# Peptides against a protein of PDB entry 3J47: the designs that were tried, part 42

Target 1, 121 residues: chain A of PDB entry 3J47
Amino acid sequence: IRLTNQLKSLKGLQSKLKDVVEYLDKVINKELPINHTILGKLQDVFNLLPNLGTPDDDEIDVENHDRINISNNLQKALTVKTNDELMVIYISNLVRSIIAFDDLIENKIQNKKIQEQRVKD
Target 2, 69 residues: chain B of PDB entry 3J47
Amino acid sequence: YEEKEESNLAATKSMVKIAEQYSKRIEEEKELTEEELKTRYVGRQDPKKHLSETADETLENNIVSVLTA

## One batch from the design tools (peptide; aimed at target 1 L48, target 2 T12)

Design b2_p25_8 (made by RFdiffusion4)
Pose (drawn by RFdiffusion4):
Structure b2_p25_8 (pose): chain A 91 residues (1-28, 36-48, 72-121), chain B 63 residues (1-40, 47-69), chain P 25 residues (1-25)
Amino acid sequence: IRLTNQLKSLKGLQSKLKDVVEYLDKVIHTILGKLQDVFNLNNLQKALTVKTNDELMVIYISNLVRSIIAFDDLIENKIQNKKIQEQRVKD
Amino acid sequence: YEEKEESNLAATKSMVKIAEQYSKRIEEEKELTEEELKTRPKKHLSETADETLENNIVSVLTA
Amino acid sequence: SFAEEAKELAKEAAAEAKAAAAEAA
C-alpha cells in the first residue's frame, strides 16, 4: 500500500515534468514558483538524516522488543498444543 | 496521489510525536506480558503485545 | 483541506531546517 502511494506521487512528478518541458517549448507561472519552492525544501535531508539515524535506531529497538513478546506468546501456544496432543493420545 | 499523501502525512505526524507513543507502547507491551502470566487474559495480553509490535513496525516503515 | 495539510507539512519541514541550521551554527 505504501509503495503504491509513493508511486502515485512520483507519477505526478514525472507527468508534471513532461508538461513543463512541453510548456517551455511552446513559450520559446504559479506552478513554476511552486516547483521552485519544493526544490528548495535528499540533499538537505543529508544533515537531517544524522538525527533520523538516531530515531531509526530507537524504532529498531522497539521492534525487537515486540518480536520478543510475540515469541513468548508463541511458546505458550506451542505448549498448549502439546498438552492437547497428549490428552488425545490418552483418550 | 492525495490519498497516498494523506497516509504518508499521518506517518509523518506520528513520527513527530512518537516519544509519547513509545512510552505508551512500552506500557502496553508490559500489559500483554501480565495477561500471559495470568493465563499461565493470556490471549488479551498477547494481542496487546502484538499491537505494540505492529505500532513499532509502522513507525519504522514511515522512517 | 489537503492544501492546508500540505502547507502545514511544508512549514514543519521549514522549521526543522531552520532549527537544524541554528544547531549547526

Design b2_p25_8_s1 (made by RFdiffusion4, then SolubleMPNN; from b2_p25_8, 17 letters changed; failed a check: too like the target's own chain)
Amino acid sequence: SREEKQKELEEEIRKLIEELKEELA

Design b2_p25_8_s3 (made by RFdiffusion4, then SolubleMPNN; from b2_p25_8, 21 letters changed; failed a check: too like the target's own chain)
Amino acid sequence: SREEKLEENKQLLKEQLEELEKELK

## One batch from the design tools (peptide; aimed at target 1 L48 L78 T82, target 2 T12)

Design b2_p26_1 (made by RFdiffusion4)
Pose (drawn by RFdiffusion4):
Structure b2_p26_1 (pose): chain A 91 residues (1-28, 36-48, 72-121), chain B 63 residues (1-40, 47-69), chain P 26 residues (1-26)
Amino acid sequence: IRLTNQLKSLKGLQSKLKDVVEYLDKVIHTILGKLQDVFNLNNLQKALTVKTNDELMVIYISNLVRSIIAFDDLIENKIQNKKIQEQRVKD
Amino acid sequence: YEEKEESNLAATKSMVKIAEQYSKRIEEEKELTEEELKTRPKKHLSETADETLENNIVSVLTA
Amino acid sequence: AAAEALAAAAEARAAAEEALAEALAA
């Protein structure tokens, strides 16, 4: 789902660029300004990425913890299944 | 495009706030462990732990 | 200070997403 959403966003840019190229050919306004703003707004992320790296680490740790908890419950389920099997054999 | 951006936007606003959501997910995790212990309720605890994990995964995907 | 920097980076990203949305809507 996230991927489809990202693709939609990129699609708009691609089509937008084509339109802009055609527009410039024809010319040979507000949209252009807006695009410039967007441009000004990965490069910059470079410095910002430094912080993101720290945050990514924290969310990795959290994921690991969740995985452990899931394993715990999984073990309990396995044990219950084994007990059921034993009971069946007895029967 | 908009729908997709909406989903992404929510992922971003969650990333700004995740410090509190972390602490609440940490607690939730512990709660699910408690439930399991009682069972040894267990199911409820397990569900809570799964929810916490899922929340962490979503936070990582957004990042 | 690092937390503020993270918040500012996230806000900047949100602002960029909104600006891109407006550009594409136009």

Design b2_p26_1_s2 (made by RFdiffusion4, then SolubleMPNN; from b2_p26_1, 22 letters changed)
Fold by OpenDDE base, seed 5:
Structure b2_p26_1_s2 (fold): chain B 121 residues (1-121), chain C 69 residues (1-69), chain A 26 residues (1-26)
Amino acid sequence: as target 1 above (121 residues)
Amino acid sequence: as target 2 above (69 residues)
Amino acid sequence: SKQEELENGLKLNEELLKKKKELLEL
């Protein structure tokens, strides 16, 4: 469910970005007036996600190097942080898996003991 | 789309909280293992079950964190 | 660090597995 929702959100964002680009091209060509509401929302998105939709911006924010950015350009700067977070999550999952495995082993041992007791009775 | 976006935002905020709670989760996993060991020696099944359940919850939380990340 | 904490968790798990193996052999 979560993965599907993320994929849907990403697809929706991609479609919206495409629409914005098409709209901007029409405005530049004086074919349509500027929609202030759309522009305002876009500005808000850019403020929250620096360099979002600007693939040519190669500037890496060093201060955000350890943080995950949704924007590709900012995300490049934050790639190290993202990688660290993913690594932590991976290790955590591994630890949980090991604990679960340990419990399974213990359950198996207990079951064996119960069976041995039943044979003695 | 909006519902998913809201969910993703909530998940991102949750990830920050999860990072803070990560150390606590590791400790909970250790406690579960200790309870399993104690239950194995005492022959009390209930403490072992509780430890196993706590470990499972910790695992689930990590999986959710990965999916959110 | 987070990496050190993760490594500690792995070490703890290894110790637990070792103890469980010993219990299986008894």
Scores: peptide ipSAE 0.456, ipTM 0.839, DockQ to the pose 0.015; fails the geometry check
OpenDDE base, seeds 1, 2, 3, 4: peptide ipSAE 0.410, 0.420, 0.445, 0.416; ipTM 0.833, 0.841, 0.844, 0.837; seeds 1, 2, 3, 4 fail the geometry check

Design b2_p26_1_s3 (made by RFdiffusion4, then SolubleMPNN; from b2_p26_1, 21 letters changed; failed a check: too like the target's own chain)
Amino acid sequence: EKEKELQEGLELLEKRQKKLKELLEL

Design b2_p26_1_s4 (made by RFdiffusion4, then SolubleMPNN; from b2_p26_1, 21 letters changed)
Fold by OpenDDE base, seed 2:
Structure b2_p26_1_s4 (fold): chain B 121 residues (1-121), chain C 69 residues (1-69), chain A 26 residues (1-26)
Amino acid sequence: as target 1 above (121 residues)
Amino acid sequence: as target 2 above (69 residues)
Amino acid sequence: SKEQELRDAYELNEKLQKQRKELLSL
């Protein structure tokens, strides 16, 4: 469900970006007037996107290093943080799996004991 | 799309909380393992079942955290 | 730290693996 929602959001964003590109092409060709409202919203989206392309702003906010990078440069730092979080989650899952396995082994041992008792009976 | 975006944002915030909860869950898993060990010595079904259930819940939460990440 | 938390998780996993081996041997 969560992955599906993320994928749907990404697809929606991709579709919207495509529509914006098509609109911009039409405006450049003087076929349609510039929709200032759409451009404003797009600018807001771009401003909310971590600066992907400007190498000069070295201020990768250290706080985002531990968080998932939204944009490429910020994305690299955030990717590291995401990887660390994923590792923690992976280890936790392994630990839970081990506990579950231990319970299964114990259940198997108990079942064997019950079977042995039934044979003696 | 907006609902999924909101869900992703909530998931991201939840991931930070999940990291803290993960440490607690690891401790809970350890406790469950100790209870299983104790249950092997004392009484078979109920404590062991509880430990197994807690371990399963911890695993499920970790899986959800990974999926949210 | 996150790194320490990861290390603790690895140690926990190793303990669990040992317990599993012990359970399999019984």
Scores: peptide ipSAE 0.507, ipTM 0.864, DockQ to the pose 0.018; fails the geometry check
OpenDDE base, seeds 1, 3, 4, 5: peptide ipSAE 0.459, 0.467, 0.484, 0.496; ipTM 0.843, 0.853, 0.849, 0.856; seeds 1, 3, 4, 5 fail the geometry check

Design b2_p26_2 (made by RFdiffusion4)
Pose (drawn by RFdiffusion4):
Structure b2_p26_2 (pose): chain A 91 residues (1-28, 36-48, 72-121), chain B 63 residues (1-40, 47-69), chain P 26 residues (1-26)
Amino acid sequence: IRLTNQLKSLKGLQSKLKDVVEYLDKVIHTILGKLQDVFNLNNLQKALTVKTNDELMVIYISNLVRSIIAFDDLIENKIQNKKIQEQRVKD
Amino acid sequence: YEEKEESNLAATKSMVKIAEQYSKRIEEEKELTEEELKTRPKKHLSETADETLENNIVSVLTA
Amino acid sequence: AAAFLDALKAAAEANLAAHKAFAEAA
């Protein structure tokens, strides 16, 4: 789902670029200004990424913890299944 | 495009706030462990732990 | 087209706000 969304966003840019190229050919405004703003707003992320790296680490750790908890419950379920099997054999 | 951006936007606004959500997910995780212990309720605890993990995964995907 | 670019800008601003929040937290 996230991927489909991202693709939709990129699609708009691609189409938008094509339109802009065609527009320029024809010319040979507000949209242009808006595009420029967006441009000004990955490169910049480079410095910002330094912080993101730290936060990514934290969210990795949280995922690991959740995985451990899931394993725990999984073990309990396995034990219950074994007990059920034993009971069936007895019967 | 908009629909997709909306979902992304929510992921971003969650990333700004995740310090509090992390502490509440930490607690929830603990709660699920407690429920399991009682069972040894167990199911409820397990569900809570799963939800916490899921929340962490969503935070990572957004990042 | 304009609405798409406005949304891109709003998304970029939100991203930058997230980074600022990270920096402040640091």

Design b2_p26_2_s1 (made by RFdiffusion4, then SolubleMPNN; from b2_p26_2, 23 letters changed)
Fold by OpenDDE base, seed 2:
Parts: structure tokens; C-alpha cells; sequence
Structure b2_p26_2_s1 (fold): chain B 121 residues (1-121), chain C 69 residues (1-69), chain A 26 residues (1-26)
């Protein structure tokens, strides 16, 4: 469900970006007037998106461990952070599974001992 | 789209919190494992059950964290 | 059977400890 929602959001953002590009192309071609409201909303979205735009794409500042904003450089840093978080979650799940397994084994051993005792009585 | 964006934002904030909570959960899981060991020696079902339950809760929280990531 | 369970519990503890050390390094 969550991944599906994220994917849907990403697809929606992609569609919206495409619409903006198409709109900008029409404005450049003087086919449509500049819609300041759409541009303003886009600017707000871009401003809320941490530094998408500086072309010095190369230095993924390792410090911004913050999750995936769609701009490629930030997206890379966020992808790394997401991977690290996923690894932590995976390890934690593994540990929990092992603990649960250990408890199940102990319960089984106890049940077996109880059955053996009942057979002796 | 807006609902998903809000959900993603909430998820992102949750992930940061989850990372902090994860360290705590790992410690809780270790404590549970120690309690299981102690319970094996004491032969009391209750401490083992408690350890198992805490381990399960820790696992569940991790799964939720992964799903939120 | 009990010995095998104890070995599994020990292995689990080692994994947890390793994970905690990994978290501390980050």
C-alpha cells in the first residue's frame, strides 16, 4: 500500500512536471500567456524540494541523509540514505525473527518435556 | 497525488524518527534475548513469553519502518 | 535439541551485537 502510494505520487509529480514543460513550451512559442499561478505553485514546489537545481551535480553532500526528493543529486543522496535505512530495517527484522524462532524452539522443547513427563506418569 | 504527497512527507518524518527508534528497538531486542536466556535457566514461561513478545513488537516496528521508507 | 536451541540463541545475540556496532559506526 505505502509503496503503491509513493509510486502513484511520483507518477503524478511526473505528469505534472510534463504538463508544466508543455505549458512552458507553449509560452515560449507565444501560443499561450504565461500562467503566473502555475509557475508560482511550481516555484513553491521547487523551493520545498531541497536544492534540485544547482548544476554542480557531482558533490552528493553525504550529510543530507534526508529521504528521496526527486531531483537527481538529492535523489542519489536520498537513495543512499534510504538504502541504509532499509538495511537497518532488514537487520532488525532478521533479529526479531531469530528471537521469535528461539522462543518457538524453547516452547517446543518445553511442550516435549511436558509430554514426556505425562507419558511417565 | 496530494494525499500521497502528504503520506510521503509523513513517512519521511517517520523514517527519521524510525532511525532513532531503531537503535532503541535493537537494544530492546537485545534485552529480550538476555531475558530469554535467563528464562531458560529459571524455567519460567513468563519471562520467555515477555521476551518473545518484545522481540515481535520490535520486528513489527521494523517492518512498519521499512514499509514507511 | 536444547543444545541446538542454545546455539541458535547465541547466534542471535551475536547478530544483535553486530548490528548494534554497525549502528554505532553510522
Amino acid sequence: as target 1 above (121 residues)
Amino acid sequence: as target 2 above (69 residues)
Amino acid sequence: VEKELDLQLRSLKEILEYYNELLKRK
Scores: peptide ipSAE 0.455, ipTM 0.861, DockQ to the pose 0.018; fails the geometry check
OpenDDE base, seeds 1, 3, 4, 5: peptide ipSAE 0.444, 0.451, 0.448, 0.435; ipTM 0.845, 0.859, 0.859, 0.850; seeds 1, 3, 4, 5 fail the geometry check

Design b2_p26_2_s2 (made by RFdiffusion4, then SolubleMPNN; from b2_p26_2, 19 letters changed)
Fold by OpenDDE base, seed 4:
Structure b2_p26_2_s2 (fold): chain B 121 residues (1-121), chain C 69 residues (1-69), chain A 26 residues (1-26)
Amino acid sequence: as target 1 above (121 residues)
Amino acid sequence: as target 2 above (69 residues)
Amino acid sequence: LEELLEKQKESLQAQLDYYEALQERA
């Protein structure tokens, strides 16, 4: 469910972005007038997005580190943070798995003891 | 789409919180393992069960964290 | 203005590419 929602959101965003790109292309080609409202929204999106492919690619805004890989440079810093978080999650899962295995082993040992006791009775 | 986006945003925030709580989860896992060890020696199934349950809870939290990542 | 628009377009395309990559991974 969560993954499906994320995928749906991503697809929606992708579609929207594609529409914006197409709109921008039309504006650049002077096929459509510049819609100031759309442009303003796009600017806002760009301000929220890491500068992709801009000469300022070197400025990874560190502040948004905790978010999933959103965009290239800021996204790189965010990617690093996301990677760190994923690493923590991975380690946690491993630890939980180890504990689960330990419990399984103990259960097997107990079962064996119970069987041995039943045979003696 | 917006609802899913909101959910993803919430998940991201949750991941940050999970990172903060990760240490606590690790401690819970350790406690479960200790109880299991005690059960192994004492033959008391109850402490072992409790440790197993704590480990499972920690695992579940990690899985949720992975799903939110 | 045109240069700014082009930069915005590039940024948007990069975002799209990222989302596509995310979708492929999922």
Scores: peptide ipSAE 0.427, ipTM 0.832, DockQ to the pose 0.047; fails the geometry check
OpenDDE base, seeds 1, 2, 3, 5: peptide ipSAE 0.418, 0.423, 0.402, 0.394; ipTM 0.824, 0.828, 0.817, 0.816; seeds 1, 2, 3, 5 fail the geometry check

Design b2_p26_2_s3 (made by RFdiffusion4, then SolubleMPNN; from b2_p26_2, 19 letters changed)
Fold by OpenDDE base, seed 1:
Structure b2_p26_2_s3 (fold): chain B 121 residues (1-121), chain C 69 residues (1-69), chain A 26 residues (1-26)
Amino acid sequence: as target 1 above (121 residues)
Amino acid sequence: as target 2 above (69 residues)
Amino acid sequence: IEKELDLLLESEKAKLEYYEALLKRA
């Protein structure tokens, strides 16, 4: 459910971006009037997007590193955070797997003991 | 879309909490393993089963955390 | 985060060693 919602959100964002590009192309071609409200919202979105072209990698606010890839520099920071989270999850899964393996070994030992008892009867 | 975005944000916050809970889950897993060891000595299968179940629950929570990441 | 990862890693190592010991006993 959560992954599906994330995927739906990403698809929605992609569709919206495509619509904006199509709208901008129509405005450039003078096929549609410039909607200032839509342009203002797009500008706000672009301003919230980490600047892909500015080399000042240094101003990446460390606090936003944990959020998912909206823009490339912020996206890189977000990718690092995501990788760290994935590593924690991987280690956790490994630990659970080890515990499960221990239980399997114990079950096997018990089964072997039961078999040995049956051979003695 | 907005509901999914909110869910993703909540999932990210949950992941931080999961990291803290992970340490606790590891301890719970160790306790289950000790109970299994004790069960081997006592010859009772029930404590061992309980430890295995707790380990499985810990694993499931980690998988959910990975899926949320 | 790094400290927490180190703690997790140490916990996993301890569990792995326990599993190895259990395997040798079986």
Scores: peptide ipSAE 0.483, ipTM 0.867, DockQ to the pose 0.019; fails the geometry check
OpenDDE base, seeds 2, 3, 4, 5: peptide ipSAE 0.466, 0.477, 0.467, 0.475; ipTM 0.861, 0.863, 0.860, 0.861; seeds 2, 3, 4, 5 fail the geometry check

Design b2_p26_2_s4 (made by RFdiffusion4, then SolubleMPNN; from b2_p26_2, 19 letters changed)
Fold by OpenDDE base, seed 4:
Structure b2_p26_2_s4 (fold): chain B 121 residues (1-121), chain C 69 residues (1-69), chain A 26 residues (1-26)
Amino acid sequence: as target 1 above (121 residues)
Amino acid sequence: as target 2 above (69 residues)
Amino acid sequence: LEEQLELELKSQQALLDYYKALEERA
């Protein structure tokens, strides 16, 4: 049962990681705005983690419960770490987008100045 | 179990390292944006271009990190 | 986590400001 739950959690994490990678790829391709969807999915994974760690109330020996709690805490910590990494990636992409916009604005300003100079000539 | 724990610990350490790298990249991107703002104010095109290039490099590194994660 | 969220919020606001500036130029 514990091994099965761990495998299920790992599979869930793997699926989430895959979704995050896919989202990041879409953001890189400028298809989607970075922030809302990844954070939402990460939150969903964290919200699902407690449900994955709740052993059914069957008589699992107290020692297994403590180990499951430790494993769940570790898995939660790993999930938090993964979420943090995803957030960092998201923030980085946002920052890159902001820089790209700044460059675009500067280019537009320069073009406007060039046009104004041409009109004065 | 022990092998899995060791693997998870290694993965966690790797994630921490990635987070640190991301923080550094974000800082580099901020520096580029500041240089662009200065270039707009001073009217010097070259510093702005350099900032833009550095920002692009930071973005690329972040994308690679996301893909590797 | 809170600090990261604040950083993300600031980044998003900066992006929004940039978009607004672009719209004003257009």
Scores: peptide ipSAE 0.451, ipTM 0.842, DockQ to the pose 0.022; fails the geometry check
OpenDDE base, seeds 1, 2, 3, 5: peptide ipSAE 0.448, 0.406, 0.425, 0.422; ipTM 0.836, 0.838, 0.839, 0.835; seeds 1, 2, 3, 5 fail the geometry check

Design b2_p26_3_s1 (made by RFdiffusion4, then SolubleMPNN; its pose is not in this set)
Fold by OpenDDE base, seed 2:
Structure b2_p26_3_s1 (fold): chain B 121 residues (1-121), chain C 69 residues (1-69), chain A 26 residues (1-26)
Amino acid sequence: as target 1 above (121 residues)
Amino acid sequence: as target 2 above (69 residues)
Amino acid sequence: EKEKLLKEGYELNEQRLKKLKEVLKL
């Protein structure tokens, strides 16, 4: 039950992440206006994602293009981090699934042994 | 901007810590699985079940921690 | 037949566990 719920939650998160990526692609392609609320929530999600490196305080008068590139790099880095977290969750769920499967195998072995004993009695 | 940067830095440190905790818990789960295998060979059903349940709980806590981070 | 399937299941789980250990070490 718990593993199934975790898989469902992970699938939900993956779907949401996909929707975010699709939204970002549409914004990049200027197909949709920048929705500040979605970006704000995404930023909140990314802010809940730990700060990937402080860009060193190089007060580089980074022209607006470089700020956009920094923002994109930060967003990319945040996306990578989110992906890493999702991978960790996936691996954890996989491990749990393996343990649960091992228990099922053991239960089956035990049931067979019990059945064999009953046939001998 | 600075407050947000500090908050983000703190969050980053928290995620690194969560990742470390996750790695540790995964190792604990693996150990539990090996102990379950050993317990299966000894034919002690109850200890093996307990180990499996503990491994599942450890993994669950890890997943919840990663999801909450 | 059921015993064979059980052995195959154990081997598959062992392989999965090994792969997981490898991924966690990366």
Scores: peptide ipSAE 0.395, ipTM 0.834, DockQ to the pose 0.018; fails the geometry check
OpenDDE base, seeds 1, 3, 4, 5: peptide ipSAE 0.376, 0.389, 0.370, 0.364; ipTM 0.834, 0.827, 0.828, 0.823; seeds 1, 3, 4, 5 fail the geometry check

Design b2_p26_3_s2 (made by RFdiffusion4, then SolubleMPNN; failed a check: too like the target's own chain; its pose is not in this set)
Amino acid sequence: AKEEELKKGLELNEERLKKLKEVLKL

Design b2_p26_3_s3 (made by RFdiffusion4, then SolubleMPNN; its pose is not in this set)
Fold by OpenDDE base, seed 3:
Structure b2_p26_3_s3 (fold): chain B 121 residues (1-121), chain C 69 residues (1-69), chain A 26 residues (1-26)
Amino acid sequence: as target 1 above (121 residues)
Amino acid sequence: as target 2 above (69 residues)
Amino acid sequence: DKQKELQKGYELNEERQKKLLEVLKL
């Protein structure tokens, strides 16, 4: 369910982005007048979009390393933090898997003891 | 779209809580392991089963955390 | 400190998602 919802949201965004591109192309070709309302909404979207697009060569000030600023340039710093979080989750899963495995081994040992007891009776 | 966004928002809030719950989950896993160890010695199946069930719940919570992440 | 920063991150992302939803009318 969650993954499907995320995919639906991404598809909606992609469709809207495509519509905007098509609109901009039509405006450039003088086929349609500039709709200022659409441009305003587009600007709002761009302001909300992570700044992925302008690789302005400005030195990623390495100093903002630790600040989870969810703004796009922070996505690299966030990637490091996300990697740390993912590592913690991974370790937790491993620990749980080990515990579950230990329980399985114990269950096998118990089952074997029960079988041995039945053979003696 | 709204349902997905609500789900994503809920997931993000859940991630924040996961960090706090993670420490508690580690402690719960240890407690379960201790109960299993005790149950192995006492021969009482019930505490061992309960420990195994709690370990499984802890695993499920980690999987949900990975899916949220 | 890192946890508090993470929490601020999530809150900011939630706010951005709400604004994006409003713009997209999804």
Scores: peptide ipSAE 0.522, ipTM 0.853, DockQ to the pose 0.541; fails the geometry check
OpenDDE base, seeds 1, 2, 4, 5: peptide ipSAE 0.464, 0.481, 0.475, 0.448; ipTM 0.853, 0.860, 0.857, 0.847; seeds 1, 2, 4, 5 fail the geometry check

Design b2_p26_3_s4 (made by RFdiffusion4, then SolubleMPNN; its pose is not in this set)
Fold by OpenDDE base, seed 3:
Structure b2_p26_3_s4 (fold): chain B 121 residues (1-121), chain C 69 residues (1-69), chain A 26 residues (1-26)
Amino acid sequence: as target 1 above (121 residues)
Amino acid sequence: as target 2 above (69 residues)
Amino acid sequence: SKEKELQEGLELNEQRLKQLKEVLEL
């Protein structure tokens, strides 16, 4: 569900970005006047989007590192955090899988011992 | 989109909690693994089963955490 | 033969678990 919602949000953002690019191209080509309201909303979106462009600005608030892969620069820091979390989860899953496998092996060994005892009786 | 964003925010908060719980679960899993090893030596089926069940629960929680990440 | 393979699998899993624990401690 969450992954699906994230994908939906990403698709929505991608579609909106495409629309913005198309709009900007039309404005550049003088096909449409510059709509200040749309531009203002886009600016607000860009301001709400973690700054994509400057990788070197240290002021990427560490608090944003833990947040979702929304914007590229913050996304890079967030990607690192997300990668770390995913790695931890992956390792945990591997450990659990190993334990479950060990238990399965033990159960099989026990079953074999029981079978051997039944054959001896 | 807004519902998904809210869900993502809730999931993110849950991830922080999950990270803390994960550290605890890893320790619990280690303890269970030791108990399972001990149980193999002692021949008591019950402790091994309990360890296996706890490991499975830990795995499920990790899977849910991955799905929420 | 199957029991031997099972024992080898168990030993491999124990080694992997040890490696994972080491990574988590790092």
Scores: peptide ipSAE 0.425, ipTM 0.844, DockQ to the pose 0.015
OpenDDE base, seeds 1, 2, 4, 5: peptide ipSAE 0.430, 0.415, 0.407, 0.406; ipTM 0.840, 0.838, 0.838, 0.832; seeds 1, 4, 5 fail the geometry check

Design b2_p26_4 (made by RFdiffusion4)
Pose (drawn by RFdiffusion4):
Structure b2_p26_4 (pose): chain A 91 residues (1-28, 36-48, 72-121), chain B 63 residues (1-40, 47-69), chain P 26 residues (1-26)
Amino acid sequence: IRLTNQLKSLKGLQSKLKDVVEYLDKVIHTILGKLQDVFNLNNLQKALTVKTNDELMVIYISNLVRSIIAFDDLIENKIQNKKIQEQRVKD
Amino acid sequence: YEEKEESNLAATKSMVKIAEQYSKRIEEEKELTEEELKTRPKKHLSETADETLENNIVSVLTA
Amino acid sequence: AEEEEEFLDNLKKAAEEELEALKALS
């Protein structure tokens, strides 16, 4: 789902660029200004990425913890299944 | 495009706030362990732990 | 035209939020 959403965003840019190229050919405004703003707003992320790296680490750790908890419940489920099997054999 | 952006936007606003959500997910995780212990309720605890993991996963995807 | 403008407005808002989110990081 996230991927489909990202693709839609990129699709708009692609189409938008094609339109802009055609527009320029024809010429040979507000949209242009808006595009420029967007441009000014990965390069910058480079410095900002330094911080993001730290946050990514934290969210990795959290995921690990959740995996451990899931494993715990999984073990309990397996034990219950074994007990059920044993009871069936007895019967 | 907009629908997709909306989903992404929520992912971003969650990333700004994740410090509090992390502490609440930490607690939730502990709660699910407690429920399991009682069972040894167990199911409820397990569900809570899964929810906490899922929230962490979503936070990582967004990042 | 209107759709393009909305698209770019949304793109700018999304970029601003991303920058704000990045700046809000420790």

Design b2_p26_4_s1 (made by RFdiffusion4, then SolubleMPNN; from b2_p26_4, 20 letters changed)
Fold by OpenDDE base, seed 3:
Structure b2_p26_4_s1 (fold): chain B 121 residues (1-121), chain C 69 residues (1-69), chain A 26 residues (1-26)
Amino acid sequence: as target 1 above (121 residues)
Amino acid sequence: as target 2 above (69 residues)
Amino acid sequence: TDTLLKQLELELERKKAELEMLNSLK
């Protein structure tokens, strides 16, 4: 459910971004008047979205580097954090799998002991 | 979209809590492993079973965390 | 079986150390 919602949100954002690009192209071509309200909202969205395209501002606070799903350059840093989190989860799953295998081995040993006892009886 | 965004925000907050819980779960998993080792020596099925169950719960929580990350 | 269990225990300890290192980096 959550992943599906994230995917839907991402798809919605992608569609909206495409619509904005198409709108901007039409404005550049003088086919449509500049809608200041849409541009203002878009500018607000771009200001809230970490600048995907400007590598130069080094000062994007290291603290926000850790928060999942911010835009491409911050996404690279967030991808590192997400990768670290995924690695932790992977390690945890591996540890649980090891414990489960240990239990299976013990169960198998117990089953063998029970069978050996039944053969001796 | 809004419901999914709210769900994603809740998930992100849950991930922070999961990170804290993860450290605790790792400790619980270690305790279970120690109990399993002890039970292996004592031959009592019950402590080992409890360890196995807690390991399974810890695994399930990690899978849910993967799906949430 | 005992050798396999020992290998699993060693892997568990390695993963625990890796997790601890990762937690220390955060």
Scores: peptide ipSAE 0.485, ipTM 0.860, DockQ to the pose 0.017; fails the geometry check
OpenDDE base, seeds 1, 2, 4, 5: peptide ipSAE 0.475, 0.444, 0.435, 0.420; ipTM 0.856, 0.858, 0.857, 0.851; seeds 1, 2, 4, 5 fail the geometry check

